# Ledger of designs, part 171: peptides against a protein of PDB entry 4GMN

Target 1, 375 residues: chain A of PDB entry 4GMN
Amino acid sequence: RYANITLLALVTLASIGTDFQETLVKGNQGSRESPISAADEEWNGFDDADGDAMDVDQKSSSGEDQEEDYEEIDVKEDDEDDDDDSITSEMQADMERVVGADGTDDGDLEDLPTLRELIQTAVPQLIRLSNLPIDSDESLTIQSHALSALNNISWTISCLEFANGENANIHNAWYPTAKKIWRKTILPILEADSADLKLATQVTSLAWAVARVLHGETPTDGNPHRKFISLYHSSKQQAGGNSNSIEEPEDPFQGLGVKCIGVVGSLAHDPAPIEVNREVGVFLVTLLRQSNNVPPAEIVEALNQLFDIYGDEELACDKEVFWKDGFLKHLEEFLPKMRTLTKGIDKRTQPELRTRADEALLNLGRFVQYKKKHA

## One batch from the design tools (peptide; made by RFdiffusion4, then SolubleMPNN)

Design b2_p19_7_s4 (from b2_p19_7, 12 letters changed)
Fold by OpenDDE base, seed 5:
Structure b2_p19_7_s4 (fold): chain B 375 residues (1-375), chain A 19 residues (1-19)
Amino acid sequence: as target 1 above (375 residues)
Amino acid sequence: VETMDDASAERRRREALAE
């Protein structure tokens, strides 16, 4: 009896999370031009400001050699006080207290009471239900439905734009809750190392939705990027053996491989640790090198993630990973393969995959040209 | 209930913006 009521409530919450997307999208439309999906956005690079090269007429004025005696400024070796900005155990404890303070200074969601109740009331219960001991088929069903509800809410929120301080009220309300989902729901399931590919797909989908908001601020404890890379490889090994083909979803972008790429790409964004960025970058570039054995949708996702991670030259990962590990050469060598791959996709049978591959090919050409100019 | 993902979320977003 209680289980049926719980399941009905979970199904209802999953439905509300889906239906609320339309309300949030239409509510957000009042402030922005139709945000082209990040997939449909042509990567514009850095706009070369047309530096009007003013023809500075080189008037050869033979100005006289004034020997200005540059006084030797005795550069005192200022003692590098190695202020070991060791995050003091107190700062770590205060960060843990700020993370542990359910000081939900939930951004003022006065105008979004439904979203507030979803975040403040529903999500904490869903987290609790996703963490129940699995001792029966009933508990497994409850967990699966709780994960589905968390997934739909998280995806709906992840479709909002948070760049440039937009939707800051929603971001501020969601951010601590997203970290709680990560720590309390995602990590424990990933650590349980279950052979259940259905559960792995559910948690990976949820992880991607959460990581699309947290990016490089996603907790790095237990190296979750390596767990998703391992899951990617494990999923490929299992597909070769038992004819319990998890019916490859009819949508090529709904595959576990694509979801793993999307998660690890999102985790590698600034301010992610450089070593996390490197391991993810090497994984993504390795997929391009091995592209003959990789589904086209995974190649499209891996390219988009590489553009998003390494599109900014001011980030530490540009110098320390992209240039240092020679990624440009691999992208340039992949360009003719991507042209062949994209042309091989039938527009009639796979129109979405073809469109996204055409866009990724265009962006790859632009990205390679940009990086060559800024080398 | 359909479980959302990147592809389905973006499709629904585009549909909701086209209405």
Scores: peptide ipSAE 0.363, ipTM 0.900, DockQ to the pose 0.827
Fold by OpenDDE base, seed 4:
Parts: C-alpha cells; sequence; structure tokens
Structure b2_p19_7_s4 (fold): chain B 375 residues (1-375), chain A 19 residues (1-19)
C-alpha cells in the first residue's frame, strides 16, 4: 500500500516536472527574444565585422507538378476536449508572475510557489529516495522513479537561460540543490559500479541535466568525467556482443553514448580544472578521429560540446589545451569526413539527425575559420 | 511518464515557443 502511493507520487512528480517546462518556457518568452536553441545558435565566434557573405547559388531545378488527387477524407472532428487539466492554478500563477517580472527585479522564489515547492520540498525527498538501500525490486523501482522525477525537474530547469543574470533567482535556488543531486545521488550511483545499463542511463541523463547548469562548477571529486568516459566505452563493448541490445532508442539523440558525451562536455567548461578539460577534449577529438565507428548523433554532440568548450579564446583551456594539444588540426582533418557523414544521412528517414548534422557541419566550418584567424 | 532528455526537452521547448 505505502509503496504504491509512493510510486504514484513519484510518477506524478515526474509528470509535473515535464508539464512545468511549458509554464516556465512561456513565462520566460516575454523577457527573451526567441532563445536560439544552443543547437540553433550558429556559432558566430566573436563578431569580427568583415564577414563576406558567400553567395550560395540556389540552382532552381524545376521539378514537374504531379497533381496527386488528394481524396478529401471527411475526418469527423470529434472535439474530444482533452481538457488537459495538468496546469494547476499555482502553475498558471507562476507563469503570470514570470511574464510580469520586469527584468529588473530578480524576483524572490517566493513569486514562483510551484517551482519553490519542487526545489525545496520535492527534490530533497527525491534525493533521499534515490539513496535508499537497494535490497528489493521495490527499492530498485522507487530509486528508478525518483531518478526519473529528478531527471525531468533538472531538464526543465536546464532549459532556462542563466546567462547575463537571467533567471538569477531560479539559478540561485537551484544551484545548491543541483550540487546536492550531484554529490548525494549521481556520485554514489556512479561509485557503486553497477552493471545495470538502465540505471546507468538514468543517472547519466540526470547528470547531463545537472551539468548543463553547473558546467565546470560541477564537483570534480572522484573524477566523474572518467567514469562517464568509461561508461561510454563499456556501453559500446556491450552493444557489440549481446543481442540483448537495449533497443537503441528510436531517437538517435537519446542513446547512452550521446548522454555520456553531453555530460563530459558540460563538465569540461570553464572553470573546470585544465586536466579535466584536457581529458574530455582528447576524448571528444578521439571520437572525431574514429568517426567511422561512431554513430552520427554522437559526432554531432561531440562537435557541439567542442564548440562550447573552446569557443572563447580568453579562457585558459584555449591556450593550455586547444592550441597546445593541436585540436585545430584534428577539426580541419575531420571537416571533409563530416561533409560525407552529413550527406549520408537520409533527410526522409532521419530529418532531425540530418538537420542537426547540417548545422554542426556549418558550425565546424565557421569554428575552424575563426580559430585560423585567431591563431 | 516520459523521461526527459536533451532532445525531448529541446523539442518541448520549441513547441512551447511556437504556441
Amino acid sequence: as target 1 above (375 residues)
Amino acid sequence: VETMDDASAERRRREALAE
């Protein structure tokens, strides 16, 4: 009885964590010009003004008008008013307050009661539940659901912008909690060295969401980047051997390999220790060198992480790692391979993967040009 | 309940910005 109520509560918290994303995103839209997705951010480098626009000659091939006679299937609009009553009156009040917050008053988290309760009341309990002794299938189920709820909350919060002091109230409330998730949930699970790939995938997804906010301020105790690199390699070795392939998620970006890359990339950002940055940078560049055996989605993620880590020439990692370890040469040598890889992705069967690969290819060209100019 | 990740979080973000 208590177990079923606990599981229902955890499922409900995981749902609220997803549904609250819409509320927070819509609430922040009033203060932001459409946040270019970190993916859709053309890596512009630093604005050096003299960008000659290369005229891409659009050769209009006139394809013939085949008039396919679309039979009007009279689909009866069954107005199933799915009143998705999922938006609580408190979530609506949070949305109105986030929209109404003139960007001058970093409003107290008191003005975001739902988010406050998620961070201050729910998350500490989820951390406790994720740390229960695993002595039964019930305890394992509770841990999995607690991790799912923490994951969804952490991903939702990681979709907010915190650059330039935006959402500083939310950042300040989340930051100590995110570090607590890392130290109390993520690290203990990673240290338990479980062969459970499901648990490893859950903790890696959570670790990425947390690391997207903490970046290089993520606690480096116990060298977690090496554990995720090891997990990446272990996941590749297991997929090759046992026909119990965890069904590769239909979405190529949901793979454990992508998640491992996303975590270690995020961990390598300034102010990460230069040694951590170097080990991650070498790992990412090594994936590009070995690209013939790496899924395209992992290459896209590895490129994006490399751009984000090494995009700023003023950072210590630019001089001490990027230039010192000769990363530019590896990126230049990879550029023709990336063109081939991207062109090999079928736009019809994998439109998202193709779009993200086309973007990563464009950004790779720009990044290489930028780094050559600033050499 | 769906478990969020980078791809799903970004899709939902784009959808919520398009409404």
Scores: peptide ipSAE 0.366, ipTM 0.901, DockQ to the pose 0.817
Fold by OpenDDE base, seed 2:
Structure b2_p19_7_s4 (fold): chain B 375 residues (1-375), chain A 19 residues (1-19)
Amino acid sequence: as target 1 above (375 residues)
Amino acid sequence: VETMDDASAERRRREALAE
């Protein structure tokens, strides 16, 4: 009984996490002109706009870990079969408020009660459930569902813009929780070194969603970038040996390889340690050099990550890694290969992959030209 | 339950932008 209720609650939380995406995306649009999808953003280079980098003096309040004794919430089975896919009136109210919440630095999501409850009440329970001892198929199922719920919530939140102090209230509420997911859920599962590719894919997807918000501020303890690089290589070795069709996800961008690239790319952003950035940058550039044996979707992701990491010439990684390790030469040498790769993708059978490859090719040309002007 | 990722999140974002 309790297991079925727990599974239902986890499924419900995973559903809420997906449905809330539309609410947050539509809410965030009311404040911006149609956000060009991050994929449709033509990389224009860093124009010399004097963006006054507001010193966010992140006062590291060393808050003492008060072990809050989590009381057992007695979940009453209210069997309300309301199959109404309707955005709840509360989610609509949250949508309207995400548009209007200028600059109150207080991580008090007072105006976003549903999101507050997801972050403050649901996510801590999901973290606990993801850390249950795996002693049964039931425990494994609970972990998988808890990871799915955490994944959907984390992806939904990662779709918000947090640059330039946008959604600062949501960012400030999510940031400590995202770090907790990383330390308490992601790292322990990565350290367990399970041969379970399904679990590895779930954790890597969650890690990418979390790292899309934390970037280079993602905890570097245990060198997680190396674990994801190792997982990338291990996934390629398993796919090559067993003709057991692990059904390559029908979507080229849902592959474990793409997810590994997305995670390590996100981890390498400023203010990541320069050696973390270098190891990731070398990994990504090495994929481009070995592109004949790399899926096109992984090449697209690796390029986008390289543009995002090294697009700003003011960052320490530009001088200490990009220029020092000669990445421009590798990118320039890859241009003709990328043109061939992109042209080889059939627009009729793989329209999304072709579009994203055409964009990445365009951006690669612009990026190489930009870096040559700023050499 | 659908498990979100970058590809699905981006598709849903594009769909929500097209409405």
Scores: peptide ipSAE 0.363, ipTM 0.899, DockQ to the pose 0.778; fails the geometry check
Fold by OpenDDE base, seed 3:
Structure b2_p19_7_s4 (fold): chain B 375 residues (1-375), chain A 19 residues (1-19)
Amino acid sequence: as target 1 above (375 residues)
Amino acid sequence: VETMDDASAERRRREALAE
């Protein structure tokens, strides 16, 4: 009975963590005059001051448009207005207040009661439940559900913009809690070195969400970047041996490899120690060099992380790592491989992977050109 | 309950911005 109530509460918290994303995103949009278009995933480090429009001669190959007469399947949308009023009156109040919050850096979240209760009341309990001694299948189930709830809450918060002092109240409330999740949940699980790939995937997903907010301010105790790099390599070795079809997640971007790359990339941002940055940068560049044996989604993620880490020339990592370790040469040599890789992705079967690969290829071209101008 | 990640978080963000 108590176990079922605890599991239901954990499932409910995991659901609330997902549903609250919409509330926070819509609330945060009201504070931004310009909608961040999906096109703003273009690497913006390129001041396009020099309008030398290279005329790319679009040779229009006239492919005969076979008008496939798609019979208009009259899908009667039965408007079952299932008003899934899943948004509590408190979440609606949080939405209205996120729009109106003059970013008072009070960190008390007086105007965000649901978020306050999630951070101050729920998360500390979830951290406790994720640290239970594993002595039964029940305790393992509780840990897994607690990690899922922490993951969803952490991902939702990580979708907020915190640059330039945006959402400073939320950032300041979350920041100490995020560090606590890292130190009390993530590090102990990583140090236990369990062969459980499911648990490793859960903790790595949570670690990425937390590291997307903390970046280079993530606690460096015990060299967590090396643990995630080791986990990346270990996961590749295990997948080769056991013909247990751990069904590759239907989404290529949900793989443990992608998550490991996302974590270590986030950990390498300024103000990370230069040696942490170097070890991560070398890892990421090494994936590009070995790209024939790396899933396309991991290549896309590794590129995005490299752009984010090394996009600013004013950072110490640009001079001390990027230029010093000769990363530009490796990126330039990878361009023709990336073009081949991207063209090899079928748009019909893997549309998202193809889109993100096309974007990453475009950004790689721009990034290489930028770095050549600033050499 | 869906377990969020980068890809799912970004999809939901785009959906929420399109409404």
Scores: peptide ipSAE 0.366, ipTM 0.901, DockQ to the pose 0.797

Design b2_p19_8_s1 (from b2_p19_8, 12 letters changed)
Fold by OpenDDE base, seed 4:
Structure b2_p19_8_s1 (fold): chain B 375 residues (1-375), chain A 19 residues (1-19)
Amino acid sequence: as target 1 above (375 residues)
Amino acid sequence: SKEEEQKYIRFLGKLAQEE
């Protein structure tokens, strides 16, 4: 009973997170920002493991025809559906305000009651649920659903514009909560060093969503970037050995490798420690050097991360890492390989991957030209 | 600014995806 209520509440919270994403995507479709496909982790619904109820063929005997007149109890379908529509309507109204707010309205979180309750009330409970002692399959299920709900909420918030002080109220409310997710949910799971690849994928997705807002202000305690780099390498080793390839997600950008790159890239932004930036930068540049054996989506993500990390020449990482470690040469040498890679992607079968690769190729050319002018 | 230049590179990337 309590388990089922907790699971229902977690499913509802994950649904709310998804509906927020959909509403943001619908609102942002007006603003030409391509939805970050990594935010569209559809809640894989409860796989009702229909446990094979053993057909106990008990042939018990021919008891007599008592025509008990079963009065049709007109079970009034109590329309319990009305409460879900109300939450969705309030949520839509909050998201319409966030999307419709021209970046001059430092809207109060008081005007965003649903988002406020998600950040202040729901997320702290989800953090607790994600930290339950794992002692049963039920506790694993609760953890998984709590991570999925945290993922959806965190991705949704990470899709908001925070540049130029836009949505500063939401950013300010989210920032301490995001750090709490990192310290209380992400780090403990990463420290447990679980062989569970599903859990690793969920925590990595959540870590990316959180790190997309916190960037280089993400807590560096315990060197989490090295854990994600290790996870990247471990995931590649497992895919090569067991033909139980976890079905590579149909979306190449939902792969654990892409998520690992997204996390470590985000962690390496200023004001990250220069050593963290260097280790990540070297990792990303090494992927480009080894590109013949790297999925195209991971190359696209690695390029985008490199552009975002090293785009500003005033940052310490530009002088101390980009120029010192000779990254420009590696990017320039990669440019013809990227052209070949991008041309190899079929526009008919993989239109999104091709489009993002064409963009990344264009940006690589521009970035190399930019860095050559500022050398 | 350099931030404007990077914003401009990214913006030009997005524009070239729409063409």
Scores: peptide ipSAE 0.019, ipTM 0.479, DockQ to the pose 0.059
Fold by OpenDDE base, seed 1:
Structure b2_p19_8_s1 (fold): chain B 375 residues (1-375), chain A 19 residues (1-19)
Amino acid sequence: as target 1 above (375 residues)
Amino acid sequence: SKEEEQKYIRFLGKLAQEE
């Protein structure tokens, strides 16, 4: 009984986190519709093809009026659907406030009641549930659902803009909680060294969402970047041996390899220790050098992470890692390989992967040119 | 220049949010 109620509550929290993410994605898409000025291309009229008149005849048949008495099936609208719409409306109102809010620095969420309850009430319980002793299949199920709910909430928050002091109230409220998720949920699971690839995928997804907000301020205790690099290599060794492909997610960007790259890339941002940055940077550049054996989605993610980490020439990692370890040469040598890789992706079968690869190729060309001017 | 760089980082960050 208590386990089923806990499971239902976890599924509901995971759903709420997904609906909040979808609302955020829809809100962000609406801001990019710059009105494409309808260029008035004069669509010239189709020519008047001729009107031949065939005379099809009248016949009168008097079919009988069978009044079929349609019994009014009194569909009782069960009013149970009204409660789900109320939560979605409150979440939508919170999202509209987040997108429009001049963020107060104080970490106060008085104006964001749903987000406040998610961060302050739900997340601490989810952390507790993810740390239960695993002694049964029921405990494993509870952990999996708690990780899913934490993942959805953390991903939703990681999609908010925090640059330039935007959403500072949300950032300040989330930051201590994100560090608590890292220390209490992510690190213990990574240290348990489980052969469970499903659990590893769930914790890596959560780690990426958390690290997308914490960046280089993510706790470095126990060298988590090395654990995710090790997990990346271990996942490749397992995939090569057993043709029991764990269903590669239909989305190439949901793969464990992409998630590992996203985590370690995020961990390497300033103010990460220079040695953490170096180990991650060398890992990412090594993937580009070995690109013939690396999935295209992992190459796209590795490029994006390299651009974000080394975009700023004022950061210590630019001088001490990027220039010192000769990364520009590796990026320049990779440019023709990236052109070949991107052209090899079929636009018809993998349109998203092709679009993101075309963008990453464009950005690689721009990044190489930028770094050459600032050499 | 630092201003062109900040524009480039903001451009890359916007592109990464655009993906």
Scores: peptide ipSAE 0.022, ipTM 0.487, DockQ to the pose 0.071
Fold by OpenDDE base, seed 3:
Structure b2_p19_8_s1 (fold): chain B 375 residues (1-375), chain A 19 residues (1-19)
Amino acid sequence: as target 1 above (375 residues)
Amino acid sequence: SKEEEQKYIRFLGKLAQEE
C-alpha cells in the first residue's frame, strides 16, 4: 500500500515535470514570433497534363451479401472528461509567472509556491529515494521513478534562461539543490559501476539536465567527465556485441551517446579546470575524426558543445586548449565530412535530425571562418 | 573587430537561446 502510494506520487511528479517542461518550451516558442517574412513566392500553377485513363476491366465476382445485423452497441461515449489536469492550477500559475517574470532579484521563491515546494520538499525526498539500497525489484522500481521525476524537474529548470540574470531567484534556489543532486544521486550511481544501461541512461539524462545549469561550476570531485567518457565507450562496446535490438530510441537525440556528450560538454565550460576542458575537448574532436563510426546525432551534439565551449576567445580555454591543441585544423578538415554526412540524412524519414545537422553544418562553417579571422 | 566578435558571441548565445 505505502509503496503503491509512493510510486503513484513519483509518477505524478514525473508527469508534472514533463508537462511543466512542455509548457515552458511552448511559452518560450510563443515569445519567439520571429516574423516569418512571407516571401510571396507566387506558386506558378502546374499545367494540367492530360494523362490517359487506362480502362482496366477487372471482373464482377458476385459474392452474396449476408446482411449480418450488427447490433449497434450504443457505446455511451462516457465523456470521461479526462481532465488530466496533471498540472495543478497553482503549477500553471507558477509557470505563467516564470515565463512572464521580470527577474526580481529576491532569491526567495515566495511568488512561486509550487516551484518552491518542488525544490525544497519534493527534490530532497527524490534524492533520498534514488539512494535507497538496491535489495529488491521494488527498490529498483522506486529508484527508477525517483530518477525520472528528478530528470523531468531538472530538465524543466534547465530550459529557463539564466545568462543575463534572468530568473535569478530560481537559479539561486536551484543551484545548491542541483549540486546536491550531483553529489548525492549522480556520483554514487556512477561510482557503483552497474552494467544496467537503463539506469546509466536515466542517470546520464539527469546529469545533463543538472550540468546545463551548473556548467563548469559542476563539482569536479572524482573527475566525473572521465566517468561519462568511459560510459560512452562502454555503451558502444555493448551495443556492438548483443544483437538484442536495443530499440534505438525513436528519437536519435535520446541516445545514451548523445547524453554523455551533452554532459561532458556542459562540464567543460568556463570556469572548469583547464585539464577537464582539455580532456573533454580532445574527446569531442576525436569523435569528429572518427565520424565514420559515430551516429549523426552524436556528431551534431559534439559540434554544438565545441561551439559553446570555444566560442569566446577571452576564455583561458581558447588559448590554452583550442589554439594550443590545434582544434581549428580538425574542425576545418571535418567540414567536407559534415557536408557529406548532412546530405546523407533523408529529410523525409529523419526531418529533425536533418534540420539540426543542417544548422550544425552552417554553424561549423561560420565558426571556422570566425576562428580563422581571430588566429 | 571587437564589435563583430561581440555580435558573433551574441549570435551564438542567441542561437543557444533559440534551441
Scores: peptide ipSAE 0.026, ipTM 0.505, DockQ to the pose 0.059
Fold by OpenDDE base, seed 2:
Structure b2_p19_8_s1 (fold): chain B 375 residues (1-375), chain A 19 residues (1-19)
Amino acid sequence: as target 1 above (375 residues)
Amino acid sequence: SKEEEQKYIRFLGKLAQEE
């Protein structure tokens, strides 16, 4: 009885998280013209608006680890049988407020009650449920659903803009929770070294969503980047042996390989330790060198991650890794291979993969030219 | 230049936002 109620609640939370993501994406797309038109506009440089970079004084709040004794929240079954998989009017109103909210510096979500309850009430319970001892198929099912709900919530939040102090209240509320997901859910599952490829895919998807917000501030304890690199290699070895039974996701960007690249790329951003950055950068550049045996979607993701990590010449990783380890040469040598790879993708059968590969090829050319000017 | 770099970072950021 309790397990079925818990399972239903987890499915509902996962649905809510998906609907929330879809509506955020639609709300953000309502302000963005279709991505196809932006590729042809020559970036005529923005004029020199002297935006004073406000020094965000990171007050190191020494959050004492209050062992919050998780009281059993007696979830009152309010029996409203509305099976309507529709985003609630309250969620929609929260989304409209998120899109319109001037960044109030206080991590106060008073004006975002649904998002507050997701972060403060739902996520802690999902973390608990994802950490249950696996002793039955039922506990494994609960873990899978808890991971799915955490994934959907984390992805939704990772689609918000946090650059330039945008959504600072949401960022500040999410940041400690994201670290808790990482430490309490992601790391224990990665340490268990399970041969379960489904679980590995779920935790890697969640890790990517979390790392897209935390970036280089993601906890480096136990070198999780090496675990994801190992998982990448292990996934390739398994796919090579049993050609029959791994349902490769229909979407090439939903593959475990892409997710592993996305995680490790995100983990390598400043202020990540230079050694973490180097190991990830070498991994990504090695994929480009081995591109004949790498799926196109993984190449696209690896390129995007390399651009994001090494786009800033002021960062320590530019001098200590990018230039020192000679990455520019590898990127330049990859240009003709990328042109061949991109042209080999059929626009009719794989339109998204072709578009993203055309963009990554364009950006690779621009990036190589940029780095050559700043050498 | 720091300005071209900020343009590139902003360009990358905008690309990451359009995906």
Scores: peptide ipSAE 0.023, ipTM 0.483, DockQ to the pose 0.068

